# Ledger of designs, part 44: peptides against a protein of PDB entry 3ZOQ

Target 1, 223 residues: chain A of PDB entry 3ZOQ
Amino acid sequence: QLLQDSWWNQLKEEFEKPYYQELREMLKREYAEQTIYPDSRDIFNALHYTSYDDVKVVILGQDPYHGPGQAQGLSFSVKPGVKQPPSLKNIFLELQQDIGCSIPNHGSLVSWAKQGVLLLNTVLTVRRGQANSHKGKGWERLTDRIIDVLSERERPVIFILWGRHAQMKKERIDTSKHFIIESTHPSPFSARNGFFGSRPFSRANAYLEKMGEAPIDWCIKDL

## One batch from the design tools (peptide; aimed at target 1 Q70 A131)

Design b2_p23_6_s1 (made by RFdiffusion4, then SolubleMPNN; from b2_p23_6, 15 letters changed)
Fold by OpenDDE base, seed 5:
Structure b2_p23_6_s1 (fold): chain B 223 residues (1-223), chain A 23 residues (1-23)
Amino acid sequence: as target 1 above (223 residues)
Amino acid sequence: SAAEEAENEALEKRLAEEVAKLL
């Protein structure tokens, strides 16, 4: 099976749909003709690290980082040894201010993913140096379905929606069952307008505790 | 840590092999 059994059961029907077949054929051409990020093996890393049943928190991104060696299939995350992008630096500044975590010497959020933080981009691939180059090609329909099946889940989920793009997904989330944490985006262009001081990490853990779930250890150790 | 890097690499490799079957 291509995904953990839990995700496969939720998404198998999507993979048979024409839009996904067209997306797949597009991606085959793109990976053959262009430098595409992340590596083709890393496209679904968010679903691989965090099973459908293990999802506690969702953090939505837009599309992968488009520079060499950056993207690892997780929203906002970069591979070890990669300079932290400005938005990620601001995430760690808020993390430090919110719950007192040290700023890690790397940008990998894999430790969050392993704890049930689904680090999902709405678009899962990008051309080198061309932000949003794979926008509107079918990924959004699949990732909308990922949001939908999580919204349909009985066990509550916490959605962290930074900025307008992520917040547009709020209409797909059953707020009678699920919790939403909203702020401006961590980008340097928007972080001072509400992201800083939004305390998403402590707020997420407060909801988890209220639900009788183990909180996330948001603090990232140095490598 | 080296152990955490090795675990991550092993996981990434397994995940990669699965996704490559989707493409």
Scores: peptide ipSAE 0.048, ipTM 0.630, DockQ to the pose 0.027
OpenDDE base, seeds 1, 2, 3, 4: peptide ipSAE 0.027, 0.031, 0.026, 0.028; ipTM 0.563, 0.663, 0.588, 0.589; seed 1 fails the geometry check

Design b2_p23_6_s2 (made by RFdiffusion4, then SolubleMPNN; from b2_p23_6, 17 letters changed)
Fold by OpenDDE base, seed 5:
Structure b2_p23_6_s2 (fold): chain B 223 residues (1-223), chain A 23 residues (1-23)
Amino acid sequence: as target 1 above (223 residues)
Amino acid sequence: SAAEEAENAALEAAEAAALAAKL
């Protein structure tokens, strides 16, 4: 897939490394032999919608939804017409409580991505019905590099780190330049332990305003 | 933590199964 020039310049060296070549060959086999999500054309949607230079906020997920039609290459996001997963519903509940947005009738976060919210999973593919099936296959090395090059960027970034998996990436983030918003995961298992009331959306916008940047319009319109 | 990852994975599996049943 052709990445935007800004991401290509940051990641081109990774794509030439043996680990990524092995990952690519694995993915070719997986997509040929198994049902893999998202669609192969959607794997890098997070990078397609949000250029390296345009990143304002990063929201880290683990891996794509592994159900039919769900994953669209954006963390927590689902294609229009797909039932909102519980974690996403909780995200929208917090959004409503934080800044008063209505709950959208769909689960697509593309509008956030287009505004500079990098919706990045640490693993970018999954087998149908098999959560974490592509864990440890090379994606984490690439996505760690994505975090690294953003951390190295002079222009500040806001990292929203929900849950322990995302928070493990904190060590890669230069907190002298970048802002971190941490809470428990939006999952029903953890949301009541700190995600609800964490107000990540207003806090992110407050940081953007402090930096002299335009805030994110987090409110999602119905389709 | 491994426990949180397992819980999230289990939740994702349940969510996907519920969605698949409606498709």
Scores: peptide ipSAE 0.030, ipTM 0.610, DockQ to the pose 0.054
OpenDDE base, seeds 1, 2, 3, 4: peptide ipSAE 0.027, 0.030, 0.019, 0.024; ipTM 0.656, 0.655, 0.512, 0.599; seed 1 fails the geometry check

Design b2_p23_6_s3 (made by RFdiffusion4, then SolubleMPNN; from b2_p23_6, 13 letters changed)
Fold by OpenDDE base, seed 3:
Structure b2_p23_6_s3 (fold): chain B 223 residues (1-223), chain A 23 residues (1-23)
Amino acid sequence: as target 1 above (223 residues)
Amino acid sequence: SAADEKENEELEKRIREEVEALL
């Protein structure tokens, strides 16, 4: 099966739907004819690292980084050895100011994913050098379903929604069960307008503690 | 070259098969 059991039980019906079959056929052509990111093996890494039942926090991104070696199937995350993108640098600056973590020498957020932070992009693939090139091709319908099944879950989830694109998903989230942390995007163009000082990491942990759950160790070790 | 075309076709086939298995 394509996904681990907990996600497969929630999403298996989506993969049989016409929209996903059309998306799949498109992606088969795109990966054969173009340079597409991430690697095809990494497309579902967010769901591979964080099971449906283990999700504690969701961080929504738009689409993968479109530069060589950057994207690893996790929102905002970059592979080790890759220069940290500006938005990720700002995430680490806020992390340092919020809870005192050192800025890591790499940009991999895999340690968050392994702790139950679902690092989900709304679009899971991109053409090299062409941001949003796979927008409106079917990924948004699948990722909307991911949000929906998490919203339907009895065990509460914390959604971190940076910027307007992520915040548009708020209508799909049952706020009677789930917590939302909203701010401006960590992008250099918006970070000073409300991302810095938003303290999403300590706020997320405060909600987890209130629910009787273990907090996330947001601090990332150097490699 | 014809060899390059065949190699490209084989590569494209392998990529399609990999994507088909992973999507």
Scores: peptide ipSAE 0.064, ipTM 0.668, DockQ to the pose 0.025
OpenDDE base, seeds 1, 2, 4, 5: peptide ipSAE 0.057, 0.036, 0.045, 0.057; ipTM 0.672, 0.616, 0.644, 0.681

Design b2_p23_6_s4 (made by RFdiffusion4, then SolubleMPNN; from b2_p23_6, 14 letters changed)
Fold by OpenDDE base, seed 3:
Structure b2_p23_6_s4 (fold): chain B 223 residues (1-223), chain A 23 residues (1-23)
Amino acid sequence: as target 1 above (223 residues)
Amino acid sequence: SAADEAERAALEAALAAERAAKL
């Protein structure tokens, strides 16, 4: 893998743009004055674990969990020792039904990230107890650019788009090169309307195998 | 691979520098 395939090389120009500078100043104030999640060192964990060239699959979330100790900079993922949120529980139920994986005793999806599953939220920070509090502050422009540079990549990517928010990003994805797996959201409010039985994990692996790539080991070991 | 490790280390360092400078 080459350094030019890193996220830094793909995104460094964004960090110098006015919108990101404004976002930065906002975040400085927010982290100083309020409890913000995830920890500031964890904001870019999705990019840390999964390099630009290593991305095989993208799973889009909206914004981080807003409870103490939950968010770890990966969509849907929670730190070890944290109770699995309802949506994550449903993800593991579908995983079990799809490919037979056991439900893990924790909610960390780091093992997916390390295999090339980009666990990206469209908004990367949130105020404690205030869902969507950092919506429209600049993160969406950066994360749109992340989707764009992946769409522009010649090596195919699989986008798993659960629910309407994620599906709104379809217009940014070149479907002549990339694959999209869509269903309703894993939330208890929507999971029974199409998420359950959607088999996103086996479908993703089927695409990877067709492309001659190693499949994802979606099964998560207990800690 | 060694190349992947080197790239990841560079990315982590670059993102850490970005965090230090911007957050």
Scores: peptide ipSAE 0.025, ipTM 0.583, DockQ to the pose 0.019
OpenDDE base, seeds 1, 2, 4, 5: peptide ipSAE 0.036, 0.023, 0.024, 0.023; ipTM 0.689, 0.574, 0.562, 0.567; seeds 1, 2 fail the geometry check

Design b2_p23_7 (made by RFdiffusion4; failed a check: too like the target's own chain)
Pose (drawn by RFdiffusion4):
Structure b2_p23_7 (pose): chain A 223 residues (1-223), chain P 23 residues (1-23)
Amino acid sequence: as target 1 above (223 residues)
Amino acid sequence: TDEEERERLEREDLEREREELES
């Protein structure tokens, strides 16, 4: 068993399939032979921090950061102590305009995960310095199933879909129950074309309040 | 250093993204 019960009860059948076994064997070799991010112990951190039952909001990313000391097994977040990349800086600028939070002295979003924000990348590993190097190796098949089981959940889930790749997942989400907040990506090439001013954080909290759920405290505290 | 490597990779990612947008 690789995950806590709430998730294992939804996903155990996927981990038994040939594609996963092939992916696991490739990763055992690559972690031994080269530099793979995030650290192997951290691959499933988004699911460890945010159980299936506790998921309030899902923020979909693509692949992990590919530099040293960055990836935590969470979309968009970085380990404390490393420089925030441009897209993450833009997420904090939008958070400041929307909610009013000060800019933090680190980029870790673990606080969000502990409050029910699932920071799910669609690909969970990457070779150092080589973006998208683990594309098509089997992670998409698993993360599509993670989206499927969240879409099947009775209690509604709020999906935040930034950019074209994340928005492609709308086909897998049952919008008769679930909420979608979508905009352009926070990358500097697209942030001033719709992401800025989109107010995703207060909009997510409004959906939660309508359902009688506690809102997320989005502000990140300095370390 | 690790910081220099991260800054280099960020510039390379932004350059690839620009090229994809022009295509």

Design b2_p23_7_s1 (made by RFdiffusion4, then SolubleMPNN; from b2_p23_7, 18 letters changed)
Fold by OpenDDE base, seed 2:
Structure b2_p23_7_s1 (fold): chain B 223 residues (1-223), chain A 23 residues (1-23)
Amino acid sequence: as target 1 above (223 residues)
Amino acid sequence: SAEAENAALEARVAAELAARLAA
């Protein structure tokens, strides 16, 4: 996959490193022998929709949904026509309570991505029905680098870190320059312990406005 | 009220930003 120039300039050296070459070879085998999500052409959709320079907000996920037709290369997002997963439903519930958006009839977050919300998973692929099956295979090193180069960017970024896994990345973020919004994960197992009422969307927009940037239109139209 | 809560949030964010810029 060919990345936009802004991301290519930041990441090109990673793609030449042995770890990524090994990851690539692993992925070739996996896609040939297993059902892997998302589609191989969609792996880098987060970077395709949101250029390095256009990133305003980062929302970190762990790995893609592992069910048929769900993952589209964006954290928490599902393709149109797919039932909204529980975590995504809770995200939309919080969105509604936070800033009054209606619950959309689909789960695609592409509209966020197009506005500068980088919907990045730590791991960018998964085997069907096997959560975290591609953990520790090299993706984390690349996505850590993505976080690093964003942290190094002069223009501030807002990082939304839901749950412990995402929050572990805080050590890589220059908090003297960038903003962090932390809460428990939107999962039904944790949402009531801090995610609900955390108001990440209005808080993110408040940061953007105070920086003199346009806020995100978080409301998603029906398809 | 929701308006008061939003105002408080904005004020908090402003304070955080100001503190960052002053550091």
Scores: peptide ipSAE 0.025, ipTM 0.558, DockQ to the pose 0.017
OpenDDE base, seeds 1, 3, 4, 5: peptide ipSAE 0.019, 0.024, 0.025, 0.024; ipTM 0.469, 0.534, 0.518, 0.557

Design b2_p23_7_s2 (made by RFdiffusion4, then SolubleMPNN; from b2_p23_7, 13 letters changed)
Fold by OpenDDE base, seed 1:
Structure b2_p23_7_s2 (fold): chain B 223 residues (1-223), chain A 23 residues (1-23)
Amino acid sequence: as target 1 above (223 residues)
Amino acid sequence: SDEEENEALEKEIEEELAKKLAE
């Protein structure tokens, strides 16, 4: 899939590398032989909605939801009409407690993406019903590069790292230049151990204000 | 996915608990 924005200049060299070509060939077979999520046109939605230059905040996820109609190429986000997954429900609960937003009647985070919140999974595809089925196939190398080029950007970025897997990426982030908000994962297994009460949304906006940037409107309107 | 994330997180909690008990 081609990128026609500021990301292309940052990532074009990756797409020419053997690992990505092998990944691409694998994906062609997978999409032909299996049900793969998200739709192939939505794989890079995070980059489509949020250009390299417009990134203000990064929220890292692992891999897409593997149920029908769920994944839309944005971490933690689900298409309208889809039941909110447990982690997303907890995200909205924290959002409500943090800054008073109402819980939306849908799970689409597109409004965040359009404001500069890069909703990036480290693995960008998955087989139906098989979590992490595309782990270790090449996506991680590309998404690591995405983190790297953001870390190298002069304009500061806020990285929200929920859980250990996301926090493992901290070593790739220049903390002298960028801000990191860490807590336990919003998963029901860990949310009460630090995610709830972590107030990532107000903290992110506080950093943006200090940078002289417009804050994110985290509140999501009903559809 | 939430399912995989939950499983992984459960394992992480167990591992962290084991480390704490070993200290």
Scores: peptide ipSAE 0.023, ipTM 0.525, DockQ to the pose 0.087
OpenDDE base, seeds 2, 3, 4, 5: peptide ipSAE 0.020, 0.007, 0.008, 0.007; ipTM 0.437, 0.421, 0.410, 0.411; seed 2 fails the geometry check

Design b2_p23_7_s3 (made by RFdiffusion4, then SolubleMPNN; from b2_p23_7, 13 letters changed)
Fold by OpenDDE base, seed 3:
Structure b2_p23_7_s3 (fold): chain B 223 residues (1-223), chain A 23 residues (1-23)
Amino acid sequence: as target 1 above (223 residues)
Amino acid sequence: SDEEENEELEKRVLEELAKKLAA
């Protein structure tokens, strides 16, 4: 799929590299032979909704939800009509406690993406019912490059890094230019160990205000 | 997603175990 011009300029060289061509061929086979999520047209939704220049905040996930109808190419986000996964429920609970937003009746984070929140998974596809099934197939190299080009950008970015997997990417981020908000993962297994009370949303907006940028409207309207 | 959750859980379990062993 055609990316926005700003992302294309940053990533065009990656798409010509052997690793990505191998990944592409693998994906063609996978989508033909297996049930793969998200829909092939939605793989790059994070980049489609949020251009390179418009990125204000990055929220890193691992890989897409592997259940039917869940994944929509945005980290932690689920399509409308889909039951909110436990981690997403906890995200909304923290959102409510942090800045007073109501819990929405759906789990779509598209409104965040449209405001400059890059909802990026490090792995962009998954087999149905098989978490991390596409780990180590080439996505990580591309998404590392996405982090790298954002880190190299002059205009500061806020990276929200929930959990160990996301925090491993900290070494790729120039902390002299960019801001990092770290906590435990919103998963029920870890949320009470630091995620709850971390107030990532108000903290992100505080950084944006210091930069003279418009804050994110984190509150999500019901559908 | 599951691996991140498992890693955080494992870290927590190990930390709790370390506290118990130190007591």
Scores: peptide ipSAE 0.033, ipTM 0.611, DockQ to the pose 0.064
OpenDDE base, seeds 1, 2, 4, 5: peptide ipSAE 0.026, 0.009, 0.018, 0.028; ipTM 0.577, 0.361, 0.450, 0.546

Design b2_p23_7_s4 (made by RFdiffusion4, then SolubleMPNN; from b2_p23_7, 14 letters changed)
Fold by OpenDDE base, seed 3:
Structure b2_p23_7_s4 (fold): chain B 223 residues (1-223), chain A 23 residues (1-23)
Amino acid sequence: as target 1 above (223 residues)
Amino acid sequence: SDEAENEALEKKVLEELAKKLAE
């Protein structure tokens, strides 16, 4: 039998609310008048690649990269051919030290997303060259709801929360059902204060195995 | 299969939302 999209079922009520309609109208103006990232077709890529029921791990970011050709609708991820941003480089360094993965020759995390890693930014759009330019416009309410419906899910989820911004969402997560992995942010400004050595990838897989779930293949193949 | 049809529907719904934002 045909079923509706798992995310649609969870979020359809949000799309009818005034805040989202206002956000939508704002975005229409922004995309028409300015250069906005990611491409409008890629805004919901995190939900495209990882269905509600297939979410195993959540990695929260703040907002998309604001440079040309970078953002692809997945937190921390960049399109192939794009230079790896500093935070992403550090993520791969930790990945290598944690579980031995080679540093890939690109920065696309799509392979994670396809395995059930929800790469969610709390704000899903940004103006070119203007970090956090779409903060407080309504995205946070929608993405809070995404966190909420995952928290309410019976099947456990692993939340990886790098840095203070992501960790502010802890209050929305039912820790009686779900697991949280916290450390400082992978940014060069904070990585050495706890991110390096935090081993989030092996820890996440350990939780998955304990749950009887298949672990994530975190290693990314070269293109 | 039911799974294939569901996946197609899932993508379609989200794509339509994205298109609305691009209007």
Scores: peptide ipSAE 0.033, ipTM 0.503, DockQ to the pose 0.019
OpenDDE base, seeds 1, 2, 4, 5: peptide ipSAE 0.029, 0.009, 0.023, 0.030; ipTM 0.533, 0.367, 0.467, 0.562; seed 2 fails the geometry check

Design b2_p23_8 (made by RFdiffusion4)
Pose (drawn by RFdiffusion4):
Structure b2_p23_8 (pose): chain A 223 residues (1-223), chain P 23 residues (1-23)
Amino acid sequence: as target 1 above (223 residues)
Amino acid sequence: DEEENEELELKDYLLKKEELEEE
């Protein structure tokens, strides 16, 4: 068993399938022969921090950061102590305009994960310095199933879909129950074309309040 | 590590810019 019960009860059948076994064997070799991010112990951190039952909001990313000391097994977040990349700086600028939070002295979003924000990348590993190097190796098949089981959940889930790749997942989400907040990506190429001013954080909290759920405290505290 | 990360950010930026020009 690789995950806590709430998730294992939804996903155990996927981990028994040939594609996962092939992916696991490729990763055992690559972690031993080269530099793979995030650290192997951290691959499933988004699901460890945020159980299936506790998921309030999902922020979909693509692949992990590919530099040293960055990826934590969470979308968009970085380990404390490393420089915040441009897209993450833009997420904090939008958070400041929307909610009013000060800019933090680190980029870790673990606080969000502990409050029910699933920081799910669609691809969970990457070779150092080589973006998208683990594309098509089997992670998409698993993360599509993660999205499927969240879409099947009775209690509604708020999905935040930034950019074109994340928005492609709308087909897998049952919008008769679930909420979608979508905009352009926070990358500097696209942040001033819709992401800025979109107010995703207060909008997510409004959906939660309508459902009688506690809102997320989005502000990140300095370390 | 910080310098390597900044180089990687620049590389990603240039690749993304080239992709937009091709489109």

Design b2_p23_8_s1 (made by RFdiffusion4, then SolubleMPNN; from b2_p23_8, 12 letters changed)
Fold by OpenDDE base, seed 1:
Structure b2_p23_8_s1 (fold): chain B 223 residues (1-223), chain A 23 residues (1-23)
Amino acid sequence: as target 1 above (223 residues)
Amino acid sequence: AEEENEELEKEEAERREAELKAE
């Protein structure tokens, strides 16, 4: 199986569809002929770290970082030893202001993923140095299905939607069951227009507690 | 709606690219 059982049961039909087969063939060519991020084995890391049943929170990104060694298959996250991108720095600044966490010396969000934070990009691959280069190739249909099956889940989910692109997915979310936290994007170009002070971390934990679930430990330890 | 989404995606992609180049 390509994915763990919980996700496979939800998504197996997608992998048999023509759009995904075409995407797969495209990716084979891309990885052979170009430098593509993340590493092919890391494409589905978000689903590997966070099972369908364990999802508590979803944080949507657009597509992976396109620099060497950065992307690790998790939205906004970078591998240890990689300089924190500006948006990620702002995420940690808001985290500090919101709930008092120290700024970590790395940018890996794996600890969030392991606690049930699905760090999902809408597009899961990118060419080196070419942002959004794999847009419209089929990933969006798969990731829309991921959002759909989570929306259909009886157990509530919290969706954190930063920026307009992520917020466009709101129409796919059953707000009678699920919670949405919206603000401007953490990018330096938009963070001061609403992201800072939005307190998404404490708000998410407040919803989790209301649902009788364990809160997320958002604080990230140094490596 | 689809056209609007595409324009928004281009804007965000350009912004993200600029952020990474500034590093």
Scores: peptide ipSAE 0.106, ipTM 0.768, DockQ to the pose 0.051
OpenDDE base, seeds 2, 3, 4, 5: peptide ipSAE 0.054, 0.052, 0.041, 0.066; ipTM 0.711, 0.706, 0.707, 0.725; seed 5 fails the geometry check

Design b2_p23_8_s2 (made by RFdiffusion4, then SolubleMPNN; from b2_p23_8, 11 letters changed)
Fold by OpenDDE base, seed 4:
Structure b2_p23_8_s2 (fold): chain B 223 residues (1-223), chain A 23 residues (1-23)
Amino acid sequence: as target 1 above (223 residues)
Amino acid sequence: DEAENEALEAELARRRAEELELE
């Protein structure tokens, strides 16, 4: 899949490595024989919408939604017309409480991505109905490299790490240059233990303003 | 609501997978 030049320059060496070639071959078989999400054209949407140089904020997810028509290659995001998953609903609730945004009538976070919010899952594909089914197949090595090259970037990045899985990546982030916002996961099973009231959106914008950058317009318009 | 229950079960499965990975 073709990537923007800025990401290609950072990741081209990874794509030539055996682990990624094996991953590609596995994915070819999976997409041919199974129902895999997201659509193969959407796997790298996070990198397509947000170039390496344009990244302002990173929000890490685990792996894509595994239901029909949901995943669009962006962490936590669902295609328009798709019912908002519970975690996403809680994200919007926190957004409303944090900075006063209305709850949108859809779950697409593309507007965030276009503003420099890298919505990255650590695993970029999944089998229908089988959460985490593509864990340990090579994606984590690539996405670790994505985090690494962002950490090495001189221009600061804000990493929003919800839950333990995302927070495990903190060791890869140079906190002398970059900012980290941590809380529990927005899942209904954990949101009341710290996610609600964590105000990640206003905090992210506060960091952006401190850096002299334009804040993110987190409010999402209805379609 | 069946759709809501399905979404919740899917979320639970994802969280359980995460927990197992971290153990």
Scores: peptide ipSAE 0.145, ipTM 0.770, DockQ to the pose 0.201
OpenDDE base, seeds 1, 2, 3, 5: peptide ipSAE 0.057, 0.060, 0.140, 0.054; ipTM 0.716, 0.653, 0.769, 0.656

Design b2_p23_8_s3 (made by RFdiffusion4, then SolubleMPNN; from b2_p23_8, 13 letters changed)
Fold by OpenDDE base, seed 1:
Structure b2_p23_8_s3 (fold): chain B 223 residues (1-223), chain A 23 residues (1-23)
Amino acid sequence: as target 1 above (223 residues)
Amino acid sequence: MEAENEELERREREEREKRLAEE
């Protein structure tokens, strides 16, 4: 079974559809002929760390980091020992300003994922050095379905939507049930235009508390 | 139609720029 039971029950029909079969065949060729990130075993790490039922928060990214050893199947996250990308540095700056967390000495967000933060990219693979190289190949249809089944869930979810790409998914989210936190992207090109000071972490926890759920411990320990 | 295409191209450019900033 490709996914754990809770996600499999929601997504199993997608994997039988022609678009996903074509995507799979494409990926087989890509991984054989090119350097593709993340490792093929890490593609679905976001779903592995956070079950369908355990999702509290969703943070949407675009596609994986395309440098060696960076991508670990989680949006914005990098493997330990990897230099923090600029967007991630800004995320940690906002985290510090928002709730007083220290800036960690690594960029792994696995601790968030384990607490119910679904760190989902809309495209789950990329060629080395070629951003968006796997855009429009079928991932978006699957990840749209992930958003859809979360939107259909009775238990509320908090969606953190940084920048236009993520915000375009808002139309798929039932705002009568779910909460949305929007700002500009943490990228250096946009962070000063609204990301800084947006306080997404405290706002997310405030919603969780209102729902009677345990807040996320957003502070990341050094390794 | 042209305006929609220009907006789409602009969005795609902005997305690429954001991604490049993550290097």
Scores: peptide ipSAE 0.026, ipTM 0.613, DockQ to the pose 0.110
OpenDDE base, seeds 2, 3, 4, 5: peptide ipSAE 0.025, 0.025, 0.025, 0.025; ipTM 0.608, 0.611, 0.578, 0.614; seed 2 fails the geometry check

